# Designs tried in a protein design run: peptides against a protein of PDB entry 5LHZ. Part 88

Target 1, 78 residues: chain A of PDB entry 5LHZ
Amino acid sequence: QLLKSVFVKNVGWATQLTSGAVWVQFNDGSQLVVQAGVSSISYTSPNGQTTRYGENEKLPDYIKQKLQCLSSILLMFS

## One batch from the design tools (peptide; made by RFdiffusion4, then SolubleMPNN)

Design b2_p26_3_s1 (from b2_p26_3, 15 letters changed)
Fold by OpenDDE base, seed 1:
Structure b2_p26_3_s1 (fold): chain B 78 residues (1-78), chain A 26 residues (1-26)
Amino acid sequence: as target 1 above (78 residues)
Amino acid sequence: SSDMEEQQKLLKEIRQLVAELAKKLS
């Protein structure tokens, strides 16, 4: 269930779920999901392919860029 | 590596922030 959604200019939408997850929908069609208490992250590419990355897995640069953006967004949520 | 360390720092920050937000739901 959706709890709070925030529009972020030039980025997309960031939503907090009642599950404790944060869901970011980027303008390029990709998505990130980070769940409280879960070490892995979920990335969905614009074509709909979803990949989970473990906490010790090396991430592609484009994922890191989106995570950096997410970090900034999360600071705004607080 | 420094790249991996930077990644881990970023992920740690994100996890902490998400956890704090989740705490507010309880």
Scores: peptide ipSAE 0.706, ipTM 0.915, DockQ to the pose 0.786
Fold by OpenDDE base, seed 5:
Structure b2_p26_3_s1 (fold): chain B 78 residues (1-78), chain A 26 residues (1-26)
Amino acid sequence: as target 1 above (78 residues)
Amino acid sequence: SSDMEEQQKLLKEIRQLVAELAKKLS
């Protein structure tokens, strides 16, 4: 279930779920999900392809950029 | 590598922040 959604200018929407996950829907159509207690992250590309990235694998630069944005968003939630 | 160290730092920060938010759920 959805708990809270926040609009982030020039980024998209960030939603906290009751599951403990944070779900970001970026303006480019991509999505990022980070779940409390889960070491992997989920990225969905604009074409709908979903990929899970483990804790120790190298991330594409475009995902790192989105994660940096997510860090700032999470500080906004707190 | 430096790139992986930076990535791990970022992921650690995110995991900590998400965990803290989750702790506030009831």
Scores: peptide ipSAE 0.706, ipTM 0.915, DockQ to the pose 0.786
Fold by OpenDDE base, seed 3:
Structure b2_p26_3_s1 (fold): chain B 78 residues (1-78), chain A 26 residues (1-26)
Amino acid sequence: as target 1 above (78 residues)
Amino acid sequence: SSDMEEQQKLLKEIRQLVAELAKKLS
């Protein structure tokens, strides 16, 4: 279930789900999902390809950039 | 490496924030 959605100018939409997941839909068409209690993150590219990354896996720079953005967004929810 | 250390710091921060938000649901 959708709990709360926040529009972030020049970024996209961030949604908190009742499942404990945070779902970000970026303006470039990509998506990022981080769920409470789950160590991996899910990234969906603009072409629809989804990849899960483990906690000890080196991330591509473009994903790290989006995670940095997510960190700032999460502070808006708190 | 310094790059991985920075990444782990970022992920830890995100996991903490998400966990705190989830706690408010219960």
Scores: peptide ipSAE 0.705, ipTM 0.915, DockQ to the pose 0.778
Fold by OpenDDE base, seed 4:
Structure b2_p26_3_s1 (fold): chain B 78 residues (1-78), chain A 26 residues (1-26)
Amino acid sequence: as target 1 above (78 residues)
Amino acid sequence: SSDMEEQQKLLKEIRQLVAELAKKLS
């Protein structure tokens, strides 16, 4: 269930779910999901392919960039 | 490596922020 959605200029939409997950829908069509209590992150590419990355797995640069963006967005929620 | 250390720092920050938000859900 959706709890709170925030429009982020030049980024997209960020939504907090009642599950404790944060779901970001980027303007480029990609998505990130980070959930409380879960060590892995979920990335969905614009073509719909979803990949989960473990906490010790080296991330592609483009995903790290989106995570940096997510960090800034999360500060917006609090 | 320094790149992995930076990544781990970023992920830790994100996990902490998400956890804090989740705590507000009680």
Scores: peptide ipSAE 0.705, ipTM 0.915, DockQ to the pose 0.773

Design b2_p26_3_s2 (from b2_p26_3, 12 letters changed)
Fold by OpenDDE base, seed 1:
Structure b2_p26_3_s2 (fold): chain B 78 residues (1-78), chain A 26 residues (1-26)
Amino acid sequence: as target 1 above (78 residues)
Amino acid sequence: DEEMKEQRELLEEIRRLVKELHEKLS
């Protein structure tokens, strides 16, 4: 269930779910999901391909950039 | 290495923030 959705200029939409997940829909069509209590992250590319990354996996730079963006967004949520 | 250390720190920050947001709902 959706709890709160925030439009982020030049980024897209960030949504907090009642499940404890934060879901970001980027303008480029990609998506990122991070959930409380889950050690992996979910990234969906613009073509719809979803990949889960464990906490010890080296992330592609473009994903790290999106995570940096997410970090900034999360700081704004509080 | 340094790159992975920075990545871990980033992920830890995100996880902490997500957790805090969820706890505020409880």
Scores: peptide ipSAE 0.702, ipTM 0.913, DockQ to the pose 0.827
Fold by OpenDDE base, seed 5:
Parts: sequence; structure tokens; C-alpha cells
Structure b2_p26_3_s2 (fold): chain B 78 residues (1-78), chain A 26 residues (1-26)
Amino acid sequence: as target 1 above (78 residues)
Amino acid sequence: DEEMKEQRELLEEIRRLVKELHEKLS
């Protein structure tokens, strides 16, 4: 269930779920999910293709950029 | 690998923040 949603200018929406997940819906149509207790991250491209990345897997730069953005967004929930 | 080091630090920060947010609900 939804706990809190915040609008982030020039980024999109970020939502905290009761499951412990943080879900970001970017303006470009992509999505990023990071969940407490889960070692992998989930990225969904604008075309709907979902890819899971392990904690030791080298990430594409565009995903790292989105994660950097997520780091900043997470501070908005504190 | 410096690039992977930076990635690990980023992910560790995110994991920490997400965990803290989740724990606040308990």
C-alpha cells in the first residue's frame, strides 16, 4: 500500500510503500524500485521491460544517474 | 575498480536510507 508520494520537479514521482519499497516513476517513463531487505534493484524501461540488477553487478550509467537522483529523493522522506 | 567502488557507495547509501524509512514504520 501507498504510504507517501512526493513530486520531484524535473524527475517525476517517488512513492514509499508499506512493503519497504521505494518506487520512482521518472518523467521519461522509466521506473526504479529499491526495496528494504532485497539485494537487487529493479529497473523498468519506458517500453515496459524490467531488468533486475544484483548488488555487485555493474550498472549502466543512466541507471546510476537515476540512483543518484533517488539518493537525493530519499532525503525528502526523512 | 574506482567505478565499482563509487557504485557500491551509492547503493550502500540508498540501502541505508530505504532501510531507515522502512524501520520507521515498525
Scores: peptide ipSAE 0.703, ipTM 0.913, DockQ to the pose 0.783
Fold by OpenDDE base, seed 2:
Structure b2_p26_3_s2 (fold): chain B 78 residues (1-78), chain A 26 residues (1-26)
Amino acid sequence: as target 1 above (78 residues)
Amino acid sequence: DEEMKEQRELLEEIRRLVKELHEKLS
């Protein structure tokens, strides 16, 4: 279930889920899901392909950039 | 390496923030 959805200018939409996860839908069509207590993150490319990355797995730069953005977005929910 | 260290720190920060948000609503 969705708890709260926030529009982020020049980024997209960020949604907090009842599960404790945060789901970001970026303007480029990609998606990112991060949940505390879960060691992996989920990235969905614009073409719909989803990839999960473990905590010790080196992330592509474009994903790290989106994660950096997510860090800033999370502060908007407080 | 330094790159992985930075990545770990980023992920740890995110997970901490997500946890805080969840705890506030639980």
Scores: peptide ipSAE 0.703, ipTM 0.914, DockQ to the pose 0.861
Fold by OpenDDE base, seed 3:
Structure b2_p26_3_s2 (fold): chain B 78 residues (1-78), chain A 26 residues (1-26)
Amino acid sequence: as target 1 above (78 residues)
Amino acid sequence: DEEMKEQRELLEEIRRLVKELHEKLS
């Protein structure tokens, strides 16, 4: 169930779910999902391939950049 | 190393913010 969706210019859409997840749909077609209480993050590439990354894995730079963006977006929700 | 330290801090911030948002629903 969707709680709140925020449009972020030049980034995409961010949605808070009742499950405790935050779902970001980027303009380039990629997606990030971060869930409360879950240590891994989910990244979906524009071609639809989904990869889960554990908390101790070194992340690709392009994902770290999107996570930095997500951090900024989350501050908008609070 | 420094890169992994910065990554950890970023993820910890995100985890905290997501948790706080969810707890507001209680």
Scores: peptide ipSAE 0.701, ipTM 0.912, DockQ to the pose 0.794

Design b2_p26_3_s3 (from b2_p26_3, 13 letters changed)
Fold by OpenDDE base, seed 3:
Structure b2_p26_3_s3 (fold): chain B 78 residues (1-78), chain A 26 residues (1-26)
Amino acid sequence: as target 1 above (78 residues)
Amino acid sequence: SSSMKEQQALLEEIRKLVKELAEKLS
């Protein structure tokens, strides 16, 4: 379930889940989920297609950019 | 590669931060 949702200007919404996951819903319709204790990340494209990426996979640049954004958001939660 | 190292560093930071947030829930 949802714990806390924060509106992030020019980004979208970031939500902390009771599961230990952080869920970001970007303005472009994409989504990113990172969960504590899970080595893979989940990315959902605007069309709804979800892909999980392992820790040793080379990520597309657009995903790396969103991860950089996520890093900044996580610092906001701290 | 340098690119992969940078990516890995980013992921490690994210994992660390998410873990810390999760630990606060416990």
Scores: peptide ipSAE 0.693, ipTM 0.915, DockQ to the pose 0.800
Fold by OpenDDE base, seed 4:
Structure b2_p26_3_s3 (fold): chain B 78 residues (1-78), chain A 26 residues (1-26)
Amino acid sequence: as target 1 above (78 residues)
Amino acid sequence: SSSMKEQQALLEEIRKLVKELAEKLS
């Protein structure tokens, strides 16, 4: 279930789920999901391809950029 | 590498924040 959705200017929408996950829908059509207790992150590209990245896996720069954005969003939620 | 360390720090921060938010649900 959706718990809280927040519009983030120049970014998109961020939603907290009752599962403990945070789901970000970026303006470029990509999506990022991070869930409490799960070591991997999920990224969905604008074309709909989903990739999971492990905690020790080197991330593409564009993913790191979105994670930086997510960090800022999470601070906004708290 | 420094780049990986930076990435790990970022992920750790995110995990911390997500966990804190999740704990508020319980």
Scores: peptide ipSAE 0.693, ipTM 0.915, DockQ to the pose 0.792
Fold by OpenDDE base, seed 1:
Structure b2_p26_3_s3 (fold): chain B 78 residues (1-78), chain A 26 residues (1-26)
Amino acid sequence: as target 1 above (78 residues)
Amino acid sequence: SSSMKEQQALLEEIRKLVKELAEKLS
């Protein structure tokens, strides 16, 4: 279930779940999910396709950019 | 590679922050 949801201007919504996951819904329709204790990240493209990326897997630049954004968002939660 | 190292550092930071947030739940 949802615990805390924060609106981030020009980015979208970031939500912390009781599961320990952080769920970011970007304005472009894409989504990122990062969960505590899980090494892989989940990315959902605007068309709804979900891909999981391992910790040693080279990421596309557009995902790296979103992760940079996520890092900044997480600092807001702290 | 340096780009891969940057990615790893980014992911580690994210994992750290998410873990810290999760720890506050209990």
Scores: peptide ipSAE 0.693, ipTM 0.915, DockQ to the pose 0.798
Fold by OpenDDE base, seed 5:
Structure b2_p26_3_s3 (fold): chain B 78 residues (1-78), chain A 26 residues (1-26)
Amino acid sequence: as target 1 above (78 residues)
Amino acid sequence: SSSMKEQQALLEEIRKLVKELAEKLS
């Protein structure tokens, strides 16, 4: 369930869920989900394909860039 | 590697922040 949604200029929307997850919907149509207590992250490409990445897995650069944005966004919720 | 260390640091920061947000829900 949705708890709070925040519009982030030039990025997209960030939503905190009651599950403890943070869900980011980027302007390019991609999505990131990071959940408290879960070591893997979920990335959905613009075409709807979802991939989970483990904590020791090398990430594509485009995902690392989005994670940099997410870090900044999370500070907005605090 | 340096790049993996940077990635791990980034993920650890994110996990910490998400955890803190989740704890505020409880």
Scores: peptide ipSAE 0.693, ipTM 0.914, DockQ to the pose 0.792

Design b2_p26_3_s4 (from b2_p26_3, 11 letters changed)
Fold by OpenDDE base, seed 5:
Structure b2_p26_3_s4 (fold): chain B 78 residues (1-78), chain A 26 residues (1-26)
Amino acid sequence: as target 1 above (78 residues)
Amino acid sequence: SEEMKEQQELLKNIRKLVKELHEKLS
C-alpha cells in the first residue's frame, strides 16, 4: 500500500510504501526501489528494463547520483 | 577502492534511513 508520496522539484515523485520500500519515479522515466531489510536495490531504466544490484556491486555513476538524491529525499519523510 | 568506499557509505546511509522509516510504522 502507498503511505506517503512527495513531489520533489526537478526530480520526480518519491513514495513510501507500508511494505518498507521507498519508490522513486524520476522525471527521466527511470525508477529506483529500496526495500527495508533487503540489501539489493532495484533500478528500472526508462525503457523498462529492471536491474537489481547487490550491496557489493559497483554501480554506474548515474545510479549513484540517483542514490545520492534518494538519500536527501529520505530526510523529507522524517 | 576509494570509490567503492564512498558507494558503500552511501548505501549504508540509505539502508539506515529506509530501515528507520519502516520501523516507525511497526
Scores: peptide ipSAE 0.700, ipTM 0.912, DockQ to the pose 0.778
Fold by OpenDDE base, seed 3:
Structure b2_p26_3_s4 (fold): chain B 78 residues (1-78), chain A 26 residues (1-26)
Amino acid sequence: as target 1 above (78 residues)
Amino acid sequence: SEEMKEQQELLKNIRKLVKELHEKLS
């Protein structure tokens, strides 16, 4: 269930779910999902392809940049 | 590597914050 959606200037939308997931929809059409209790993250590219990355897997630079952005967004929810 | 250490720290912080947000609802 949807809990809260926040508009982030020059980034997109961030949504908190009752499931414990945080869902970010970026302006470039990509998406990130991070969920409490799950060791992997989900990235969806603008063309709709989804890739899951484990906690010990080296991430592409563009995903690390979006995760850094997510970190800042999560501080806003606090 | 230092790059991987930085990535692990980033993920650690994200997981911590997501967990805290969810625990506030329970």
Scores: peptide ipSAE 0.699, ipTM 0.911, DockQ to the pose 0.795
Fold by OpenDDE base, seed 2:
Structure b2_p26_3_s4 (fold): chain B 78 residues (1-78), chain A 26 residues (1-26)
Amino acid sequence: as target 1 above (78 residues)
Amino acid sequence: SEEMKEQQELLKNIRKLVKELHEKLS
């Protein structure tokens, strides 16, 4: 269930879910999902492929960049 | 590595913020 959706200029849409997840839909068609209580993150590439990354797994740079953006978005929700 | 340390710190901050946001809903 959607709780709050925010348009983020030059980024895309960020949505907070009642489940505790934050879902970001980037302009490039990719998506990130981070959920409270879950140690892994979910990344969906523009082609629709979804990959989950564990907390101790080295992340691709392009995902780290999106995570940096997510960090800023989360501060906006606060 | 330093790169992994930075990544871990980033994830730590994100996890903290997500948790805090969810706790506000309770």
Scores: peptide ipSAE 0.701, ipTM 0.912, DockQ to the pose 0.794
Fold by OpenDDE base, seed 1:
Structure b2_p26_3_s4 (fold): chain B 78 residues (1-78), chain A 26 residues (1-26)
Amino acid sequence: as target 1 above (78 residues)
Amino acid sequence: SEEMKEQQELLKNIRKLVKELHEKLS
């Protein structure tokens, strides 16, 4: 269930779920999901392909950039 | 590597913040 959804200028939408997940829908059509208590992150590319990355896995730069953005958004939520 | 350390720190911060948000909810 959706708890709070916030529009982020030049980024997209960030949503907090009752499940403990934070879901970001980027303007480029990609998505990130980070779930409380789950070590992996989920990235969905614009073409709909979803990839899960473990906590010790080296991430592509474009993923790191989106995570950096997510970090800023999360600080905004706090 | 330093790059991995930075990545791990980023993930650590994200995980912390997500956890805090969830705990605040409950």
Scores: peptide ipSAE 0.700, ipTM 0.912, DockQ to the pose 0.822

Design b2_p26_4_s1 (from b2_p26_4, 11 letters changed)
Fold by OpenDDE base, seed 3:
Structure b2_p26_4_s1 (fold): chain B 78 residues (1-78), chain A 26 residues (1-26)
Amino acid sequence: as target 1 above (78 residues)
Amino acid sequence: SAEEKQQQEQLEKVLEKVQSFLESSK
């Protein structure tokens, strides 16, 4: 279930879930889910394909960009 | 409240994870 959702201009929506996860819905149609206690992150492309990435693997640049964006958003939540 | 504190702690853990992923991907 949802706790709090924030609109981020030129990015999309970021939502904190009761599970502790943060769910970002980007304007390009992609989604990112990061949750404490889980060793991977989940990325869903605009076409609906979901990929999980481990904490020590090299990430595609577009994923890194979205994670950097998420980092900035999380600082806004605090 | 205790519940709010727990949610804030989880948020901080997510931030730490994101930062870890970014650093590990360099």
Scores: peptide ipSAE 0.656, ipTM 0.901, DockQ to the pose 0.870
Fold by OpenDDE base, seed 2:
Structure b2_p26_4_s1 (fold): chain B 78 residues (1-78), chain A 26 residues (1-26)
Amino acid sequence: as target 1 above (78 residues)
Amino acid sequence: SAEEKQQQEQLEKVLEKVQSFLESSK
């Protein structure tokens, strides 16, 4: 279930779920899901391909950029 | 409320996770 969706200017939409996940839908068509209690994060490219990354895994730069963006968004939620 | 506190705690945990991923990927 959706708790709250926030429009983020020049980024897209960020949604908190009752599951403890945060779901970001970026304007480029990609998506990012990070959930408390889950050791991996999920990235979906604009073409619909989903990849999961572990905590100690080297991330592509574009993923790091999106995570940094998410970090900033989360700070706004607090 | 307790529910609101729980949801805020979840957000904090997500933030910590994101930060951990960023630091570990350097």
Scores: peptide ipSAE 0.655, ipTM 0.900, DockQ to the pose 0.896
Fold by OpenDDE base, seed 4:
Structure b2_p26_4_s1 (fold): chain B 78 residues (1-78), chain A 26 residues (1-26)
Amino acid sequence: as target 1 above (78 residues)
Amino acid sequence: SAEEKQQQEQLEKVLEKVQSFLESSK
């Protein structure tokens, strides 16, 4: 279930789920899901391919960029 | 409310996780 969806200009949509996860739908068609208590994050590319990344894994730059974006969004929510 | 506080706490935990991932990826 969705709790709240927020439109973020030039980024996309950020949604908090009842599970506590945050789901970001980026304008480029990619998606990111992050949830506390889960050891991985989920990224879905624009073509629909989903990849999970572990906590100590080296991330591709494009993933880092989107995580940094999410960090900024969350800071604005606080 | 308690519900609002819980949801805010979850957001804070998500932020911490995101920051942890970014730091660990360096």
Scores: peptide ipSAE 0.656, ipTM 0.901, DockQ to the pose 0.931
Fold by OpenDDE base, seed 5:
Structure b2_p26_4_s1 (fold): chain B 78 residues (1-78), chain A 26 residues (1-26)
Amino acid sequence: as target 1 above (78 residues)
Amino acid sequence: SAEEKQQQEQLEKVLEKVQSFLESSK
C-alpha cells in the first residue's frame, strides 16, 4: 500500500510504502526499492530487469548515483 | 501519533541503509 508520494523535479517520483519500503521511479524508467529490515536493495532497469544488491558488494556507478539521489530525497521526507 | 513516529523511524532506517551501501561500495 502507498503511504505518501512526492514528485522530485528532474528525478521522478518517490513513494513511501506502509511496508517500510521506499520506492523511487526515476525519469529514465528505472526503479529503486529500499526497505528497512531487508539486507539488499532492488534495482529495476528501464527494460524491466531486476537486480538485487547486497550491503557490501561493489555497486555500478549508476546505482551509486541513484542511491545518492535517494539519500537526498529521504532528507526531503523528514 | 504513534503511526507517524513509526513511519518516520522507518524512513530513518532506510536512510541509514542507503548511506551504508554508499560507504561500503567505495
Scores: peptide ipSAE 0.655, ipTM 0.900, DockQ to the pose 0.890

Design b2_p26_4_s2 (from b2_p26_4, 16 letters changed)
Fold by OpenDDE base, seed 4:
Structure b2_p26_4_s2 (fold): chain B 78 residues (1-78), chain A 26 residues (1-26)
Amino acid sequence: as target 1 above (78 residues)
Amino acid sequence: SSQQQQIQQQRQAVLQKVQSFLESSK
């Protein structure tokens, strides 16, 4: 269930779920879900393919870019 | 409120996780 969704200009939508997870829907159609207490993050590509990445895994650059974007969003909301 | 505090704590925890992932991926 959704708690709150905020529109982030030139990025997309960021939503906090009742589970505590943060769900970002990027303008390019990709999605990122991050939740505390879970050892992995979830990325869904624009074509709908979902991949989970572990904490010590080497990430593709496009994933790192999305995470950096999410970091900036979270810092903005702090 | 307790709900607001929980939301903020979760957001902070997510931030820490994101930063951890970025650092560990170097």
Scores: peptide ipSAE 0.621, ipTM 0.888, DockQ to the pose 0.941
Fold by OpenDDE base, seed 5:
Structure b2_p26_4_s2 (fold): chain B 78 residues (1-78), chain A 26 residues (1-26)
Amino acid sequence: as target 1 above (78 residues)
Amino acid sequence: SSQQQQIQQQRQAVLQKVQSFLESSK
């Protein structure tokens, strides 16, 4: 379930779920889900393909960029 | 409220996870 959704200019929508997960829907159609207590993050590409990445993996640059964006969003909400 | 505190704690935990991913991916 959704707790709150926030529109982020030039990014998309960021939503905090009741589970504690943060779900970002980017303007390019991709999605990112990060939840504490889960060892991986979930990325869904614009075509709907979902990939999970572990904490010590080498991430694609576009994933790193989106994570950095998410970090900035979270800092903004703090 | 308890709910607000929980939400804030979870958001902070997510932030820490994201930062960990970014640092470990270098």
Scores: peptide ipSAE 0.622, ipTM 0.888, DockQ to the pose 0.932
Fold by OpenDDE base, seed 3:
Structure b2_p26_4_s2 (fold): chain B 78 residues (1-78), chain A 26 residues (1-26)
Amino acid sequence: as target 1 above (78 residues)
Amino acid sequence: SSQQQQIQQQRQAVLQKVQSFLESSK
């Protein structure tokens, strides 16, 4: 279930779910889901492929960029 | 409200997770 969706200019949409997860839908068609209490993050590429990454993995640069973007979004609402 | 408080707590937890992932990926 969706709690609240926020439009982020030049980024896309960020939604907080009732589970506590944050779901970002980027303008490039990719998606990112991060939830507390889960040891991995979920990234869906524009072609629909979903990959989960663990905390200590070396992330692709484009994933790091999107996580940094998400961090900035969250800080905006803190 | 209690719901809003929970939302804020979860948002903070997500922020900490994201920051942890970024630091661990260096």
Scores: peptide ipSAE 0.621, ipTM 0.888, DockQ to the pose 0.910
Fold by OpenDDE base, seed 1:
Structure b2_p26_4_s2 (fold): chain B 78 residues (1-78), chain A 26 residues (1-26)
Amino acid sequence: as target 1 above (78 residues)
Amino acid sequence: SSQQQQIQQQRQAVLQKVQSFLESSK
């Protein structure tokens, strides 16, 4: 379930879920889901393919960029 | 409220996780 969705200009939508996860839907059609207590993050590409990444895993640059974007979004609400 | 506190705590925890991922990927 969705708690709140926030529109972020030039990014997309950021949503906090009742599970505690934060879900970002980017304008390019990709998605990120990050949740405390889960050892991995979830990325879904525009074609719908989902990949999970561990904390110590080497990330593709585009994933790092999106995580940085998410970090910035979260800091905006701090 | 307790709900608001929980939401904020979870958001902060997610932020910390994201930052950890970014640092670990360097």
Scores: peptide ipSAE 0.622, ipTM 0.889, DockQ to the pose 0.889

Design b2_p26_4_s3 (from b2_p26_4, 13 letters changed)
Fold by OpenDDE base, seed 3:
Structure b2_p26_4_s3 (fold): chain B 78 residues (1-78), chain A 26 residues (1-26)
Amino acid sequence: as target 1 above (78 residues)
Amino acid sequence: SAEEQQIQQQLQAVLDKVLSFLKNSE
């Protein structure tokens, strides 16, 4: 269930869920889900392919960019 | 309120996780 959704200019939509997760829908059609208490993050590419990444693995640059963007977005929720 | 505090705590936890992922990916 949704708690709060924020439109982020030139990025997309960011939504906080009752589960504690944050769900970002980027303008390029990709999606990112990060949740406290879960050891991995979920990335969905524009074609619908979902990949989970662990905390200690090397991330693709495009994933790092999305996470960096998310960190900035999270400050908007405060 | 307690609910608002819980929401903020969850957001902080997500932020901490994101930063951890970025750090550990280096």
Scores: peptide ipSAE 0.657, ipTM 0.907, DockQ to the pose 0.918
Fold by OpenDDE base, seed 4:
Structure b2_p26_4_s3 (fold): chain B 78 residues (1-78), chain A 26 residues (1-26)
Amino acid sequence: as target 1 above (78 residues)
Amino acid sequence: SAEEQQIQQQLQAVLDKVLSFLKNSE
């Protein structure tokens, strides 16, 4: 269930869910899901391939960039 | 309200997680 959605210029849409997750749909067609209480994050590529990353993993640069973006987006919800 | 507090707590948890992922990936 959706709590709040925010449009972010030049990025996409970010939605907070009642589950405690934040779901970002980027303009490039990729998606990120980060959820409280879950030890991994989920990235879905534009082609629909989903990859989960653990907290201590070395992340691809493009994932880091999107997480950095997400950290900025979260400021729009507070 | 308690509801809003919970919402903010969840947001903070997500932020903390994101920052942790970024830190641990360095």
Scores: peptide ipSAE 0.657, ipTM 0.908, DockQ to the pose 0.896
Fold by OpenDDE base, seed 2:
Structure b2_p26_4_s3 (fold): chain B 78 residues (1-78), chain A 26 residues (1-26)
Amino acid sequence: as target 1 above (78 residues)
Amino acid sequence: SAEEQQIQQQLQAVLDKVLSFLKNSE
């Protein structure tokens, strides 16, 4: 199910899945999953709590920062 | 290849989604 994994210094690991999802495992223990065709994104905090966010929601700043990071990472895959 | 093209299309779709989330949260 793994297509490609990239180690990103000072960030963690980013993996593209055959499902169309990108899965980021951050160094702080948190995780982010974004999948094409799914209207929400999934964030898992270091304590294991998972929260889903819709595209019209106001996001916490730390989520915005990680999404901004992800956007930069995605350019590394290409 | 077609497979590589599909993979890149999926990545682009994810990128577009991420950017949309960021924009809509501003």
Scores: peptide ipSAE 0.657, ipTM 0.907, DockQ to the pose 0.896
Fold by OpenDDE base, seed 5:
Structure b2_p26_4_s3 (fold): chain B 78 residues (1-78), chain A 26 residues (1-26)
Amino acid sequence: as target 1 above (78 residues)
Amino acid sequence: SAEEQQIQQQLQAVLDKVLSFLKNSE
C-alpha cells in the first residue's frame, strides 16, 4: 500500500501510495489526500472531519495554502 | 523500469490535479 514516505520540515509527512494517491499529514493535525484518476480531493481537519472538494469549487484559503505546499512536496518525490 | 515510470506518471498526474485545483479556485 505504501510506496514512499518523506518527512518535510515544518510541514509534516507525505506518503505516496501504490494506488497513485499522495497522502499528506500536516503538523497541525490535518490531512490531505489527492489521488490520480479521482476528480476530487479529500481534506480531513484536525478534529477528524473529512470534506471532499471538486476541481471547480472555490476553496478555503487554508486548503489553497496546503495545496500550494503539496505542489512543492511533489517535486521532492521525483 | 516500467514500475518506476508508472510511479512517476502517477506523481505527475497528482501534480497536474493540484495545479488545476489551485487555478480553478481563483
Scores: peptide ipSAE 0.656, ipTM 0.907, DockQ to the pose 0.887

